# Peptides against a protein of PDB entry 6O8C: the designs that were tried, part 52

Target 1, 262 residues: chain A of PDB entry 6O8C
Amino acid sequence: VGLRYEKISLPKIHPRYDLDGDASMAKAVTGVVCYACRTASTLLLYQELMRKGVRWLVELVKDDYNETVHKKTEVVITLDFCIRNIEKTVKVYEKLMKVNLEAAELGEISDIHTKLLRLSSSQGTIESSLQDISSRLSPGGLLADTWAHQEGTHPRDRNVEKLQVLLNCITEIYYQFKKDKAERRLAYNEEQIHKFDKQKLYYHATKAMSHFSEECVRKYEAFKDKSEEWMRKMLHLRKQLLSLTNQCFDIEEEVSKYQDYT

## One batch from the design tools (peptide; made by RFdiffusion4, then SolubleMPNN)

Design b2_p13_1_s2 (from b2_p13_1, 8 letters changed)
Fold by OpenDDE base, seed 5:
Structure b2_p13_1_s2 (fold): chain B 262 residues (1-262), chain A 13 residues (1-13)
Amino acid sequence: as target 1 above (262 residues)
Amino acid sequence: DELLKSLLEKFEE
């Protein structure tokens, strides 16, 4: 997704001297550059809000991670306790079997022990997955949010202010051209000034459009692309954490079936 | 926070 903005372009600036045409052109240029200023401001605001959102999501995911780790730890403790108790039971039954007692029961207990050991092995896989996630979330990891501070436009760039300066210059010339138009005819010296101002207008306009395109729009689009990519990865990670949590609950439930033997 | 949530929801689409 992202913000929509209109593609803007400067009107053609004709080299011919035409008071009516020049006033109209200057008006159009003023409008375009004004739109660029507003758009640049909006794009900047969007990025700043997204940066806040990114930080918020990072904290959310960290909380999810910590909860999953906590749950995993609880299950490990319970499982290990159950395994130790079953092992003690197995030893007792083995001794009893020497006197030809409880042979069938020993088989059942041994089977339970085997199942518990399998569950313990799965916990190792969960641990490995959690470690991987932790690594990815760590500074320098694949899901680090350093890009959010590097990509895009920032208030410190002063892009809006720079564009506003150019807009002010353009607007001043536009107002002069309105006056020139009202005069219908200019004296030689005033005509030369008009022509010179038209060159200035062209210079400021092209500079504004270049700055807008290269320093605002392009960087915004890069930020947008990075944010979308990062967001997809983070959402996927959250799903992974949920899956791991569910696995822990499943293991806990399975272990509870054998607690009567402990 | 509501605005942030809304922004994040847009990325989920």
Scores: peptide ipSAE 0.030, ipTM 0.746, DockQ to the pose 0.009
Fold by OpenDDE base, seed 2:
Structure b2_p13_1_s2 (fold): chain B 262 residues (1-262), chain A 13 residues (1-13)
Amino acid sequence: as target 1 above (262 residues)
Amino acid sequence: DELLKSLLEKFEE
Protein backbone atom coordinates (compact mmCIF):
# COMPACT_ATOMS: atom_id res chain seq x y z
CA VAL B 1 0.00 0.00 0.00
CA GLY B 2 1.27 3.40 -0.96
CA LEU B 3 4.26 4.41 -2.98
CA ARG B 4 7.36 2.37 -2.73
CA TYR B 5 10.67 4.11 -2.69
CA GLU B 6 14.20 3.00 -2.21
CA LYS B 7 16.19 3.97 0.78
CA ILE B 8 19.05 6.12 -0.30
CA SER B 9 22.28 7.06 1.34
CA LEU B 10 25.16 9.26 0.44
CA PRO B 11 28.31 7.66 -0.79
CA LYS B 12 31.34 7.73 1.37
CA ILE B 13 33.17 10.99 1.05
CA HIS B 14 36.88 10.63 1.44
CA PRO B 15 38.76 13.53 2.92
CA ARG B 16 41.72 12.91 0.66
CA TYR B 17 42.23 15.16 -2.29
CA ASP B 18 41.71 12.97 -5.35
CA LEU B 19 40.49 14.46 -8.58
CA ASP B 20 39.25 11.18 -9.98
CA GLY B 21 37.67 10.07 -6.77
CA ASP B 22 36.12 13.42 -6.10
CA ALA B 23 34.55 13.55 -9.52
CA SER B 24 33.11 10.09 -9.07
CA MET B 25 31.87 10.90 -5.62
CA ALA B 26 30.28 14.10 -6.82
CA LYS B 27 28.54 12.23 -9.58
CA ALA B 28 27.14 9.74 -7.14
CA VAL B 29 26.02 12.45 -4.75
CA THR B 30 24.31 14.25 -7.59
CA GLY B 31 22.47 11.09 -8.47
CA VAL B 32 21.34 10.46 -4.93
CA VAL B 33 20.08 13.96 -4.35
CA CYS B 34 18.43 13.96 -7.73
CA TYR B 35 16.59 10.84 -6.72
CA ALA B 36 15.58 12.50 -3.50
CA CYS B 37 14.09 15.41 -5.41
CA ARG B 38 12.13 13.17 -7.69
CA THR B 39 10.98 10.99 -4.87
CA ALA B 40 9.90 13.95 -2.80
CA SER B 41 7.88 15.21 -5.72
CA THR B 42 6.26 11.84 -6.23
CA LEU B 43 5.44 11.46 -2.57
CA LEU B 44 3.90 14.89 -2.52
CA LEU B 45 1.80 14.13 -5.55
CA TYR B 46 0.61 10.91 -4.03
CA GLN B 47 -0.48 12.64 -0.88
CA GLU B 48 -2.32 15.32 -2.78
CA LEU B 49 -4.15 12.70 -4.77
CA MET B 50 -4.97 10.81 -1.61
CA ARG B 51 -6.38 13.95 -0.06
CA LYS B 52 -8.64 14.35 -3.05
CA GLY B 53 -9.63 10.75 -2.78
CA VAL B 54 -10.39 11.10 0.89
CA ARG B 55 -12.65 14.05 0.25
CA TRP B 56 -14.40 12.16 -2.50
CA LEU B 57 -14.91 9.12 -0.33
CA VAL B 58 -16.35 11.20 2.47
CA GLU B 59 -18.91 12.62 0.11
CA LEU B 60 -19.69 9.21 -1.25
CA VAL B 61 -20.29 7.78 2.18
CA LYS B 62 -22.42 10.74 3.13
CA ASP B 63 -24.53 10.11 0.07
CA ASP B 64 -24.86 6.48 1.02
CA TYR B 65 -25.88 7.51 4.48
CA ASN B 66 -28.54 9.85 3.19
CA GLU B 67 -29.93 7.18 0.93
CA THR B 68 -30.09 4.75 3.79
CA VAL B 69 -31.86 7.27 5.97
CA HIS B 70 -34.33 7.92 3.22
CA LYS B 71 -35.03 4.24 2.79
CA LYS B 72 -35.40 3.76 6.51
CA THR B 73 -37.89 6.59 6.66
CA GLU B 74 -39.90 5.11 3.86
CA VAL B 75 -40.06 1.77 5.58
CA VAL B 76 -41.08 3.33 8.85
CA ILE B 77 -43.97 5.09 7.19
CA THR B 78 -45.10 1.93 5.47
CA LEU B 79 -44.75 -0.12 8.58
CA ASP B 80 -46.63 2.34 10.73
CA PHE B 81 -49.42 2.45 8.22
CA CYS B 82 -49.65 -1.29 8.19
CA ILE B 83 -49.68 -1.46 11.97
CA ARG B 84 -52.50 1.04 12.18
CA ASN B 85 -54.56 -0.92 9.71
CA ILE B 86 -53.98 -4.16 11.52
CA GLU B 87 -54.93 -2.58 14.79
CA LYS B 88 -58.20 -1.42 13.30
CA THR B 89 -58.85 -4.88 12.04
CA VAL B 90 -58.13 -6.36 15.43
CA LYS B 91 -60.63 -4.05 17.02
CA VAL B 92 -63.28 -5.00 14.52
CA TYR B 93 -62.74 -8.66 15.11
CA GLU B 94 -62.83 -8.21 18.83
CA LYS B 95 -66.23 -6.66 18.49
CA LEU B 96 -67.38 -9.45 16.25
CA MET B 97 -66.28 -12.02 18.76
CA LYS B 98 -68.90 -10.71 21.08
CA VAL B 99 -71.51 -11.89 18.61
CA ASN B 100 -70.20 -15.46 18.36
CA LEU B 101 -67.91 -15.21 15.38
CA GLU B 102 -64.92 -17.44 14.82
CA ALA B 103 -61.83 -16.69 16.88
CA ALA B 104 -59.36 -18.25 14.48
CA GLU B 105 -59.05 -15.20 12.29
CA LEU B 106 -58.56 -12.97 15.27
CA GLY B 107 -55.70 -15.11 16.43
CA GLU B 108 -53.99 -14.88 13.10
CA ILE B 109 -54.38 -11.15 12.86
CA SER B 110 -53.13 -10.72 16.39
CA ASP B 111 -50.05 -12.70 15.52
CA ILE B 112 -49.43 -10.48 12.54
CA HIS B 113 -49.81 -7.47 14.75
CA THR B 114 -47.22 -8.84 17.13
CA LYS B 115 -44.81 -9.48 14.29
CA LEU B 116 -45.24 -5.99 12.95
CA LEU B 117 -44.57 -4.53 16.35
CA ARG B 118 -41.35 -6.49 16.50
CA LEU B 119 -40.35 -5.08 13.15
CA SER B 120 -41.15 -1.64 14.40
CA SER B 121 -38.92 -2.20 17.37
CA SER B 122 -36.07 -3.17 15.10
CA GLN B 123 -36.39 0.18 13.41
CA GLY B 124 -35.30 1.77 16.62
CA THR B 125 -32.10 -0.17 16.51
CA ILE B 126 -31.51 0.85 12.93
CA GLU B 127 -32.10 4.45 13.86
CA SER B 128 -29.60 4.23 16.66
CA SER B 129 -27.04 2.74 14.32
CA LEU B 130 -27.60 5.48 11.79
CA GLN B 131 -27.17 8.09 14.45
CA ASP B 132 -23.91 6.53 15.45
CA ILE B 133 -22.71 6.57 11.87
CA SER B 134 -23.78 10.17 11.51
CA SER B 135 -21.83 11.15 14.57
CA ARG B 136 -18.74 9.43 13.25
CA LEU B 137 -19.02 11.21 9.92
CA SER B 138 -19.71 14.59 11.46
CA PRO B 139 -17.03 17.22 11.74
CA GLY B 140 -14.88 16.32 14.65
CA GLY B 141 -16.12 12.78 14.58
CA LEU B 142 -13.98 9.70 14.69
CA LEU B 143 -13.92 9.49 10.93
CA ALA B 144 -13.20 13.12 10.29
CA ASP B 145 -10.68 13.79 7.56
CA THR B 146 -8.83 16.51 9.42
CA TRP B 147 -5.78 14.29 9.55
CA ALA B 148 -5.46 14.55 5.79
CA HIS B 149 -4.82 18.25 6.11
CA GLN B 150 -2.50 17.95 9.04
CA GLU B 151 -0.39 14.92 8.27
CA GLY B 152 2.15 14.56 5.54
CA THR B 153 3.78 17.05 3.24
CA HIS B 154 2.12 19.86 1.38
CA PRO B 155 3.02 22.02 -1.58
CA ARG B 156 3.29 25.00 0.72
CA ASP B 157 6.18 23.32 2.47
CA ARG B 158 8.22 23.77 -0.70
CA ASN B 159 10.28 20.71 0.06
CA VAL B 160 10.90 19.91 -3.58
CA GLU B 161 12.05 23.43 -4.29
CA LYS B 162 14.38 23.42 -1.33
CA LEU B 163 15.90 20.16 -2.44
CA GLN B 164 16.20 21.41 -5.98
CA VAL B 165 18.21 24.39 -4.85
CA LEU B 166 20.62 22.11 -3.08
CA LEU B 167 20.76 19.83 -6.08
CA ASN B 168 21.65 22.74 -8.30
CA CYS B 169 24.54 23.66 -6.07
CA ILE B 170 25.74 20.10 -5.97
CA THR B 171 25.43 19.70 -9.71
CA GLU B 172 27.47 22.79 -10.31
CA ILE B 173 30.25 21.46 -8.16
CA TYR B 174 30.05 18.11 -9.90
CA TYR B 175 30.59 19.69 -13.28
CA GLN B 176 33.51 21.62 -11.93
CA PHE B 177 34.98 18.43 -10.58
CA LYS B 178 34.65 16.88 -14.00
CA LYS B 179 36.68 19.73 -15.40
CA ASP B 180 39.19 19.42 -12.62
CA LYS B 181 39.56 15.75 -13.36
CA ALA B 182 40.24 16.51 -16.98
CA GLU B 183 43.07 18.80 -15.97
CA ARG B 184 44.72 15.89 -14.16
CA ARG B 185 46.58 18.35 -11.96
CA LEU B 186 45.53 21.64 -10.49
CA ALA B 187 47.56 24.62 -9.47
CA TYR B 188 47.71 25.42 -5.80
CA ASN B 189 44.92 27.97 -5.86
CA GLU B 190 42.64 25.79 -7.92
CA GLU B 191 43.36 22.90 -5.64
CA GLN B 192 42.32 24.92 -2.65
CA ILE B 193 39.13 25.93 -4.40
CA HIS B 194 38.46 22.30 -5.19
CA LYS B 195 38.86 21.38 -1.56
CA PHE B 196 36.50 24.11 -0.49
CA ASP B 197 33.97 23.06 -3.07
CA LYS B 198 34.19 19.54 -1.81
CA GLN B 199 33.30 20.76 1.63
CA LYS B 200 30.41 22.71 0.22
CA LEU B 201 29.21 19.70 -1.68
CA TYR B 202 29.26 17.65 1.48
CA TYR B 203 27.36 20.32 3.32
CA HIS B 204 24.69 20.61 0.65
CA ALA B 205 24.37 16.87 0.30
CA THR B 206 23.96 16.22 4.00
CA LYS B 207 21.46 19.02 4.26
CA ALA B 208 19.50 17.61 1.36
CA MET B 209 19.47 14.11 2.76
CA SER B 210 18.44 15.28 6.19
CA HIS B 211 15.66 17.36 4.76
CA PHE B 212 14.51 14.52 2.56
CA SER B 213 14.46 12.02 5.38
CA GLU B 214 12.97 14.16 8.07
CA GLU B 215 10.63 16.42 6.18
CA CYS B 216 9.60 14.27 3.26
CA VAL B 217 9.89 10.58 3.99
CA ARG B 218 9.02 10.61 7.66
CA LYS B 219 5.98 12.79 7.18
CA TYR B 220 4.88 10.75 4.22
CA GLU B 221 5.07 7.57 6.24
CA ALA B 222 2.98 9.15 8.95
CA PHE B 223 0.45 10.23 6.38
CA LYS B 224 0.38 6.78 4.88
CA ASP B 225 -0.23 5.14 8.22
CA LYS B 226 -3.05 7.50 9.06
CA SER B 227 -4.61 7.08 5.67
CA GLU B 228 -4.57 3.32 5.91
CA GLU B 229 -6.19 3.35 9.30
CA TRP B 230 -8.79 5.85 8.23
CA MET B 231 -9.55 3.97 5.05
CA ARG B 232 -10.15 0.73 6.90
CA LYS B 233 -12.58 2.47 9.19
CA MET B 234 -14.38 4.07 6.30
CA LEU B 235 -14.71 0.80 4.48
CA HIS B 236 -16.12 -0.78 7.57
CA LEU B 237 -18.59 2.04 7.91
CA ARG B 238 -19.71 1.55 4.33
CA LYS B 239 -20.33 -2.08 5.07
CA GLN B 240 -22.37 -1.11 8.07
CA LEU B 241 -24.46 1.20 5.95
CA LEU B 242 -25.01 -1.53 3.44
CA SER B 243 -26.11 -3.86 6.19
CA LEU B 244 -28.58 -1.33 7.47
CA THR B 245 -29.92 -0.78 4.00
CA ASN B 246 -30.42 -4.47 3.56
CA GLN B 247 -32.23 -4.66 6.85
CA CYS B 248 -34.60 -1.98 5.67
CA PHE B 249 -35.30 -3.90 2.50
CA ASP B 250 -35.87 -7.06 4.47
CA ILE B 251 -38.36 -5.34 6.69
CA GLU B 252 -40.11 -3.85 3.71
CA GLU B 253 -40.40 -7.24 2.12
CA GLU B 254 -41.80 -8.77 5.24
CA VAL B 255 -44.34 -6.00 5.65
CA SER B 256 -45.49 -6.56 2.11
CA LYS B 257 -46.59 -10.03 3.09
CA TYR B 258 -49.15 -8.62 5.44
CA GLN B 259 -50.55 -5.93 3.21
CA ASP B 260 -53.37 -8.20 2.15
CA TYR B 261 -54.64 -8.14 5.69
CA THR B 262 -54.82 -4.41 5.78
CA ASP A 1 -13.60 7.92 -9.52
CA GLU A 2 -10.93 5.83 -11.12
CA LEU A 3 -8.34 7.22 -8.83
CA LEU A 4 -10.41 6.50 -5.79
CA LYS A 5 -11.13 3.02 -7.00
CA SER A 6 -7.46 2.42 -7.37
CA LEU A 7 -6.83 3.84 -3.96
CA LEU A 8 -9.52 1.71 -2.42
CA GLU A 9 -8.09 -1.37 -4.00
CA LYS A 10 -4.70 -0.58 -2.60
CA PHE A 11 -6.04 0.00 0.86
CA GLU A 12 -8.01 -3.21 0.78
CA GLU A 13 -4.84 -5.15 0.30
Scores: peptide ipSAE 0.031, ipTM 0.751, DockQ to the pose 0.009; fails the geometry check
Fold by OpenDDE base, seed 4:
Structure b2_p13_1_s2 (fold): chain B 262 residues (1-262), chain A 13 residues (1-13)
Amino acid sequence: as target 1 above (262 residues)
Amino acid sequence: DELLKSLLEKFEE
């Protein structure tokens, strides 16, 4: 998962003055830095989209949580109502037993009551699980999305723009080197300028590559790693919510079997 | 929006 990109490196820069070689080298450098600019832009876009996706998923999971809480509440109400009715029935039968009525029905009702109480006890576990999930989703919780703002590259970093400036400088030198090559031979002053420009080219290229590697690629990789980790945790949480919802449905179904006694 | 969904689906795999 993630954006694939090719590792790039600068071509070898020979110190020797060579108009043909320098033009060729400059062309290659321009290509590499151009690729870096495009890649940086793509990496930034990917991260921005992922941040939107993260926010979307947080809201989705919160909705799932609320739905689960709602379902749990409904089941609790239904279960409590059933328990109260069974308890009333038990009391009535106990009174009737005092006047020599059959005990067999009382035994059955008592067993149902016991089963309902067991189901009720499971609600405590569900509640605790929901509270844990709520805590994890809360600000400062283990599943907080603060990392999405901290990790990776952001538009405010202006990395693409910084690389573009360097690319512009490099491109300008490249075009000059093309002209120099066409001249076949330069006068002394022009030769000196060419040599200085070659040094500038190297400086700009090195700066661009360092910036790309350290401020774009490295941060992107960190973002990717954090996002993958966070997504796994969120997926697991969603599965937990689904499990809790299913437990509520199972309890509701079980309670429905005893509604004839209520 | 579809792109976001696709990206999220990849993480869910």
Scores: peptide ipSAE 0.031, ipTM 0.745, DockQ to the pose 0.010
Fold by OpenDDE base, seed 1:
Structure b2_p13_1_s2 (fold): chain B 262 residues (1-262), chain A 13 residues (1-13)
Amino acid sequence: as target 1 above (262 residues)
Amino acid sequence: DELLKSLLEKFEE
């Protein structure tokens, strides 16, 4: 689940002055920091896409909710109408029963009335469930998506750009070290410059890796964890809505069996 | 829709 990336670390930087070794080290460092830049960009893109997806899913679930509410309302109207008609029929048969007529039929109609009332009571349960879902979807509810904006990395953080600047500095030093290596031996002054550049390279590399780990990877992982939790809850909610819709259909079907008596 | 599908698939893994 989520984007997978390789765990990276800086190569060992030896303090010894070695033109061949320093060039190789610089190459490796450049590669690692380059990977960090690309990875940071990919992680950022993923989060931005996920934020869009979250917003889309929220709207989808709201639509599902509205459809369920609509269906529930439809069934309530139908059921109430059927109950009213059955009640009228019951009253008629009760009058006839006073003259000892239609007693058996009255019993049957009364049983139907009782069943319909039970179905009506079940609508209350559905209503309460819908209210719960509505509260969860409301601002500040358990399924609020405020985390999507708060967690993770954002383009405004300029993390990729910051890493790229450091990479540019590192790459420049690497290219110089390649030239130094080709010289086989440096004069004293050039050797001192090489040593200073090596220190700069270490500084830039360390800064890049710390920034990558703390400001990119760590925040991404936090975002991912929050998104996974939220997504599971949203999926569960969608299933609940589907279940409620099906219950409404079941009730409607049951009511249809008694419409011949109305 | 396609994006959502892809995202959902990842979260269901």
Scores: peptide ipSAE 0.030, ipTM 0.747, DockQ to the pose 0.010

Design b2_p13_1_s3 (from b2_p13_1, 6 letters changed)
Fold by OpenDDE base, seed 3:
Structure b2_p13_1_s3 (fold): chain B 262 residues (1-262), chain A 13 residues (1-13)
Amino acid sequence: as target 1 above (262 residues)
Amino acid sequence: DEELEELLKEFLE
């Protein structure tokens, strides 16, 4: 399930000293930054879950690969056995041909031999394809999951915690502004403090929003894009493996038709 | 997102 979040922006901060307006503004700012904190946490959680999913998918595909390799090996053994038997038969009939015996049968057996050799060649192609897939899945390969550890946000970045600290500062100022509002009028010194706190609130809020946008949302989007790209490639690879497996089964079935001649 | 969800569904099929 994709995460849905709303784009947030800070309310306009008016420079005018207004106890009622400043309290309302501070409340709104607190709400916005609070939402940013929650959203950042959710985005982080999503990425962590996706990383687990990526690891799981890698293992799944590796298992599929191993199964395909196993099946290919089985078919190679069977095919080689049949080829050897047919070759022995061909040699026997060739000797008989020297005395003009069993000519018709030799032709049929020779044709089977040719078909088996073609199937063997196909196995070589399958082997090459499997090697390519293995290379892609290997560390440093094109489908390596190193990006999952590099892209996006991580718990170690402590983005949520950093935002929370800023939120705490903002919330403190908001509560003070609520008190100031209740006083209706402030003494000169208290008014100056209020004005300074308003500037601090703005500073913290802008810092929070910048951090949220640049270090949380932007990196999350990059992670998401990379995840989608990687997932498409993995899906394609899995389909390739399935195709190779089916080819092995087809070859096995074809070889079974000639077992009566061996 | 919906696109990733669809990809996951296809993968599981």
Scores: peptide ipSAE 0.049, ipTM 0.768, DockQ to the pose 0.009; fails the geometry check
Fold by OpenDDE base, seed 5:
Structure b2_p13_1_s3 (fold): chain B 262 residues (1-262), chain A 13 residues (1-13)
Amino acid sequence: as target 1 above (262 residues)
Amino acid sequence: DEELEELLKEFLE
């Protein structure tokens, strides 16, 4: 994923009047600006696709979050039930101990109770972690996707269209320079027009390259950097969710060992 | 570009 584009630059423009050289230069400029237009279009397409991907990933992670929350809830219910049952058992054994019966078993049950309470306390940590994740995924959170709508280039910017207008002007001059070259020699007035057109070509080309660099490439690079950063964070968050899910399963498994004592 | 591609691959694993 990602576009590899070549760094392009305008050819050197010589100030001297040269019909052959000017035609060749104009051809090269046309090629460069044409490449810029195509590249700008491709960069825009990439960003639009990435925005769709970002939205998809957000929904995926939200689903993962909801599943984790659901699993945690189930474990909490099971654990609380087990704790209540063990507490009842402890009370019974305490009463029996008053008449010197079943004193040896009370210690074991009490130890189980202590272990269950520790497991219950760990649920608080899981809850806090889930709350943190929820906060990060919420609007305005650290993992919000608002950047995807702000950073980079957008169709509404009409960068490709603006570049195309400049390309059209440049192409027109190029075609004229081809004709001038074919004439081999120009009259004085025609020569002056050629020189002025050369200046116009330079102006349009410079404007196109500046626009391409500042409004297309630079913004694309910013978008790319932001997307990479965001993706790393999202990946980490997903791993955290998986870890929390596994912790819930571990607790559930541990609780299952004590169900026979309830 | 390559880094982002790798991140995406890891995410989908």
Scores: peptide ipSAE 0.052, ipTM 0.770, DockQ to the pose 0.009
Fold by OpenDDE base, seed 1:
Structure b2_p13_1_s3 (fold): chain B 262 residues (1-262), chain A 13 residues (1-13)
Amino acid sequence: as target 1 above (262 residues)
Amino acid sequence: DEELEELLKEFLE
């Protein structure tokens, strides 16, 4: 889920007094700043949605982790039980061997015991991997979601509202310029007011665009970048968990082959 | 944005 927006820029503002041109310019400026307001709102909404999504994903991955831990625990129990039983069997056969009985079978059972011990040792590796994953998911870990609160824009910043105020000022001037255009010619005093308003328009527009660029777009892009990075890491983590789960299943399957000797 | 969308899709698959 990403937002696509168009890069916007202010139209060129000509210094020349021209009622027709000024009205057209003001209209264009109004449109641009209006777009900025809407875009800022959309960008904010996206970020808020993403923050919710991030929280959801964290919980999802935690669930995956817990499931993997559960499966690992299950396999450990099964494996330990099997090892204990095989060890008992080995002891019995060793006793029988003292009377020169069942020597060949003892060898086979001993081999199975060795294999089971190897499988048990592999559980240690899985445990270490799970611990690593746990540390990454923990508060302050590499996959912490603190960035989601730090990066980007927030409703409390009131960026949209600030832009709207500027837009209102610009719009008022635009409407006046539209009226001025209809007059075709202004008296000296009215002309001077028009010129001053044009300067105000420029000021408001510039302020709006600067605010939009620096406080909305830039911060959004930073948030987006962090989001992508974090998502890649989370995806990789999920794959690791899946791999560990599969390893547990593989071990369980192998152990099941030896349960007949128990 | 496109990359993030792809990542999200892959995550959910």
Scores: peptide ipSAE 0.053, ipTM 0.770, DockQ to the pose 0.009
Fold by OpenDDE base, seed 4:
Structure b2_p13_1_s3 (fold): chain B 262 residues (1-262), chain A 13 residues (1-13)
Amino acid sequence: as target 1 above (262 residues)
Amino acid sequence: DEELEELLKEFLE
């Protein structure tokens, strides 16, 4: 999802009165500002799509989180059950040793118990990690999507519409300059109007380009940068969740090896 | 925008 746009600049506006040159210049200006309008619209669309994507990703990661929590809970229950059973077994074997059991068997069971307790302690670390992730995903957390609503341009800004208004003014002058060119010569009054319109054209064009660069492009770039940063963090978080899930599976597998002793 | 595309791709993997 990459939006590429070309750097645009206004053509040189010559101060000299030249009907042919002015018509050509006006045409070029119209083209540039038209491109700015289209580009602004595209940039806005991109941002809106990204905002939707961000919301979707948040939901997806939250689902992953919930699944991981569920798995962790399952493992905790299984592990605790196994620990209790092993403890009972240890007690039984201790009683039997008074009669004629090999000390080696009790030693093995005791070692299993110790290992299970270590696994139980690791669950605490997983829990802490999950809590950290939850805090990051929560409202106001480090991975909150508030930036997506604040950064960049929004439809409510009406940047495209504002540019379109300026484009309309410019286009009107262009069409007049085209007519002026066709006349080849203008009366004094019409010439003065032409010169005045040329100044207006310059004003509108400059305003359009400034608005485009400052309110559209710059804000878009800021949004893009924030988006990339946020995406990297979200990717990392997702990897952390996957790691935690795998740890839960590893613990579950380890516990399953000792279920035969219970 | 290439970086964002790559990040998105990695996220979807």
Scores: peptide ipSAE 0.050, ipTM 0.769, DockQ to the pose 0.009

Design b2_p13_1_s4 (from b2_p13_1 with R7L K8L W11F)
Fold by OpenDDE base, seed 3:
Structure b2_p13_1_s4 (fold): chain B 262 residues (1-262), chain A 13 residues (1-13)
Amino acid sequence: as target 1 above (262 residues)
Amino acid sequence: DEEIEELLEEFEE
């Protein structure tokens, strides 16, 4: 669930010289750009936290993978041992049958041998699945986390600082407009300065909102979408690993039934 | 972007 932020827009700026209106407008603009700064900071923080989460999940899944590989290896060793023992037993019984001993026991042992060989073949498919998972988790693989370092906004971009500079300029003009309002009427030169500052305020505000929208919000949304997709894939992968582990346990349990014959 | 960087430099000095 991504951070919900409100869509903000700049208030309408009236071209008419009005000290009361201009002060009110400047206050509103200051508020909007202030919100943009705070939102940008929050979005940045969220992304940094998500990057930590991504790294954590990668390590977790790698651990799960290693555990699964370990279990698979254990089962393979056990299975191979059982197969070798059964093969020895079969050879002994074949020799004994040449001396007219009971054929019924040889048939049962032979069936067990066949079953064990089938289980061994299934281990090959598990191995191939593990190799596929390993390839996906490897550097440059389909589930690599390189995107987390590339997508979105980063502290090095200094977006919050850039917005803060613009906010400071806007705030300064707002405070001046508040003073101008208190004067009720300005001299000609002061009026011209006021008009000029109003244009500056608009310029800074527009620049701030454009930067916020294009460099903060848009990149955040792209990061969010990519992170959600990646996360779903990683969780699915983890489920696959669990399934493979369970298959290994099932094979081990089945092999244990035949250990009495070895 | 260059203008914003220039503004940043002016405020950091």
Scores: peptide ipSAE 0.024, ipTM 0.704, DockQ to the pose 0.051
Fold by OpenDDE base, seed 2:
Structure b2_p13_1_s4 (fold): chain B 262 residues (1-262), chain A 13 residues (1-13)
Amino acid sequence: as target 1 above (262 residues)
Amino acid sequence: DEEIEELLEEFEE
């Protein structure tokens, strides 16, 4: 998961004045910084898409939670109704015994009652688990998506634009160096300008690569790592919800077996 | 960062 990018580095910049070498170097630098700009843009886009995905997943899990809660509530109502009916039946049989009537079925009904009470107790565990999940999904919970807004790079950082400005400066110098190369020899003043521009090129390139590495790549990697961890936890939580739902269905099935006695 | 912002301002003009 995540975008693969190539590690890029600036070519070696030789201090010696060489029109051919300087033009070639400038071309290479332009290429590298251009790649950095494009990569920064791609990394930003990826993160924005992931943020959308995170929001979507949160809503999905919330829906799953609500569905599980609904099912749990349904089962509780059914179970409670069944328990009440069995309790009434038990009382009737107890009264019959007081009048010396055979209540051979009392033992069986009492056993059913005990089983239903056990099922009712298990609902408490399900409720506790749901509460835990709810707390984790809450705005301040462990699975909050606040990190998605904090980690990584954002359009507001204007990293791509900053890099583009530097790229433009570098590109202008490159084109000038191409012209200088074509002249084969420069006058003294032009040579001094060329040397000065070479220093500027180095400065802009270094600044661009530093910005790219520190503000784009590093932050992206942090975002990626955090997103992967968070996503694994969210998927695990969904599995927990499914397990709880299945437990509710199991209880409902067990209760249905005893409905004939009510 | 300030220098980059200055460059951006110059470019936007």
Scores: peptide ipSAE 0.023, ipTM 0.700, DockQ to the pose 0.051
Fold by OpenDDE base, seed 4:
Structure b2_p13_1_s4 (fold): chain B 262 residues (1-262), chain A 13 residues (1-13)
Amino acid sequence: as target 1 above (262 residues)
Amino acid sequence: DEEIEELLEEFEE
């Protein structure tokens, strides 16, 4: 998962003055830095899209949480109602037993009461789990999306623009070297300018590649790794919520078996 | 790499 890009490196730069070689080198450098610019732009776009996805997923999981809480609340109400009704029934039967009615029915109802109380106890575990999930999703929690704002590259960094400036400088030198090549021989002053431009080209290219590597690629990789980790955790959390919801349904189903006694 | 260094040295003077 993630964008694939090719590793790029600068071509070999020869110290010797050679109009043909220098033009070829400059062309290659231009190509490499151009690729870096495009790649940086693509990596930035990917990260921005991922940040949108992260925000979306957070909201989705929050909705899932709220639904689970709602379901849990519904079950608690139903269960409590059932327990109260069974308790009333138990009291009635206890009174009737004083008048020589069947003890077997009282035993059955008492067993149901015990089962319902066990189910009620399980709600405490569900509540605790929901509280844990809530804490993890809360600001400052373990699943907060603050990393998405910290990791990676951002438009505000203006990395693409910075690389583009360097590319423009490099391209200008390349075009000059192409002209120089066409001249076949330069006058002394023009030769000196060519040599200086070659140094500038190297400087710009090195700066571009360093910037690309350190400020674009490296940060992107860090973002990618963090996003993958976070995404896995969020998906797991969502599964936990679903599990809790299913537990609530299971409890409801069990309670429904005893509604005839209420 | 050595060639680049030589180039840089040549122009830093």
Scores: peptide ipSAE 0.017, ipTM 0.566, DockQ to the pose 0.179
Fold by OpenDDE base, seed 1:
Structure b2_p13_1_s4 (fold): chain B 262 residues (1-262), chain A 13 residues (1-13)
Amino acid sequence: as target 1 above (262 residues)
Amino acid sequence: DEEIEELLEEFEE
């Protein structure tokens, strides 16, 4: 589960000239945009950390894959060796049968040989599964991590900095409105400046919120959704590798039961 | 976006 954030909206801006109301409104707008800046920064940090985590997980799963391949190889060698030895034993018993000896024992050894050959066939299935896993982990595969570099927001987008600039403009107007409020009454020229600044405040605030929503939140949500999907698939893959490893161990254990015949 | 970039330039100046 990714980071949760509160949905924010700009306060209503009244067109009426009111020094007290305008100062209060400006304060509220400053607060909202400040929250947007902080949230954008947090969302960016989360994504960067997740990207590192994704890379780490890829390497971990690759290591698991290599270990599974090594175990499979070991079992294949052992199994093949056992099969060859049983085949030699079968030949010896066949020679003995020509003199009407050891007929029952030959049947038993032959059955073991058949079982070992079945186990050998199962190794082919394991190999195919490993190849499939390898293909999925390969560049361009279904579990490639290229999406992590494409989706979401990045430091290079400078979203936090852009929002900060707008916040600075808004904050400056807020401080002026605070001063205007303290004057209680403005001269005509100062009143007109105040009205123009109020329009600028609205402009900056609207831009900030639009940028936050469209370039920060939306992209973050897309990244989050993609990361969750990818993570589930990777965890499933890791379970598959574990299953294959266990199958190798099971085969090895079964082969060990027949080593006394080799 | 262009307007925001202009604001950034103004702020960095």
Scores: peptide ipSAE 0.024, ipTM 0.707, DockQ to the pose 0.052; fails the geometry check

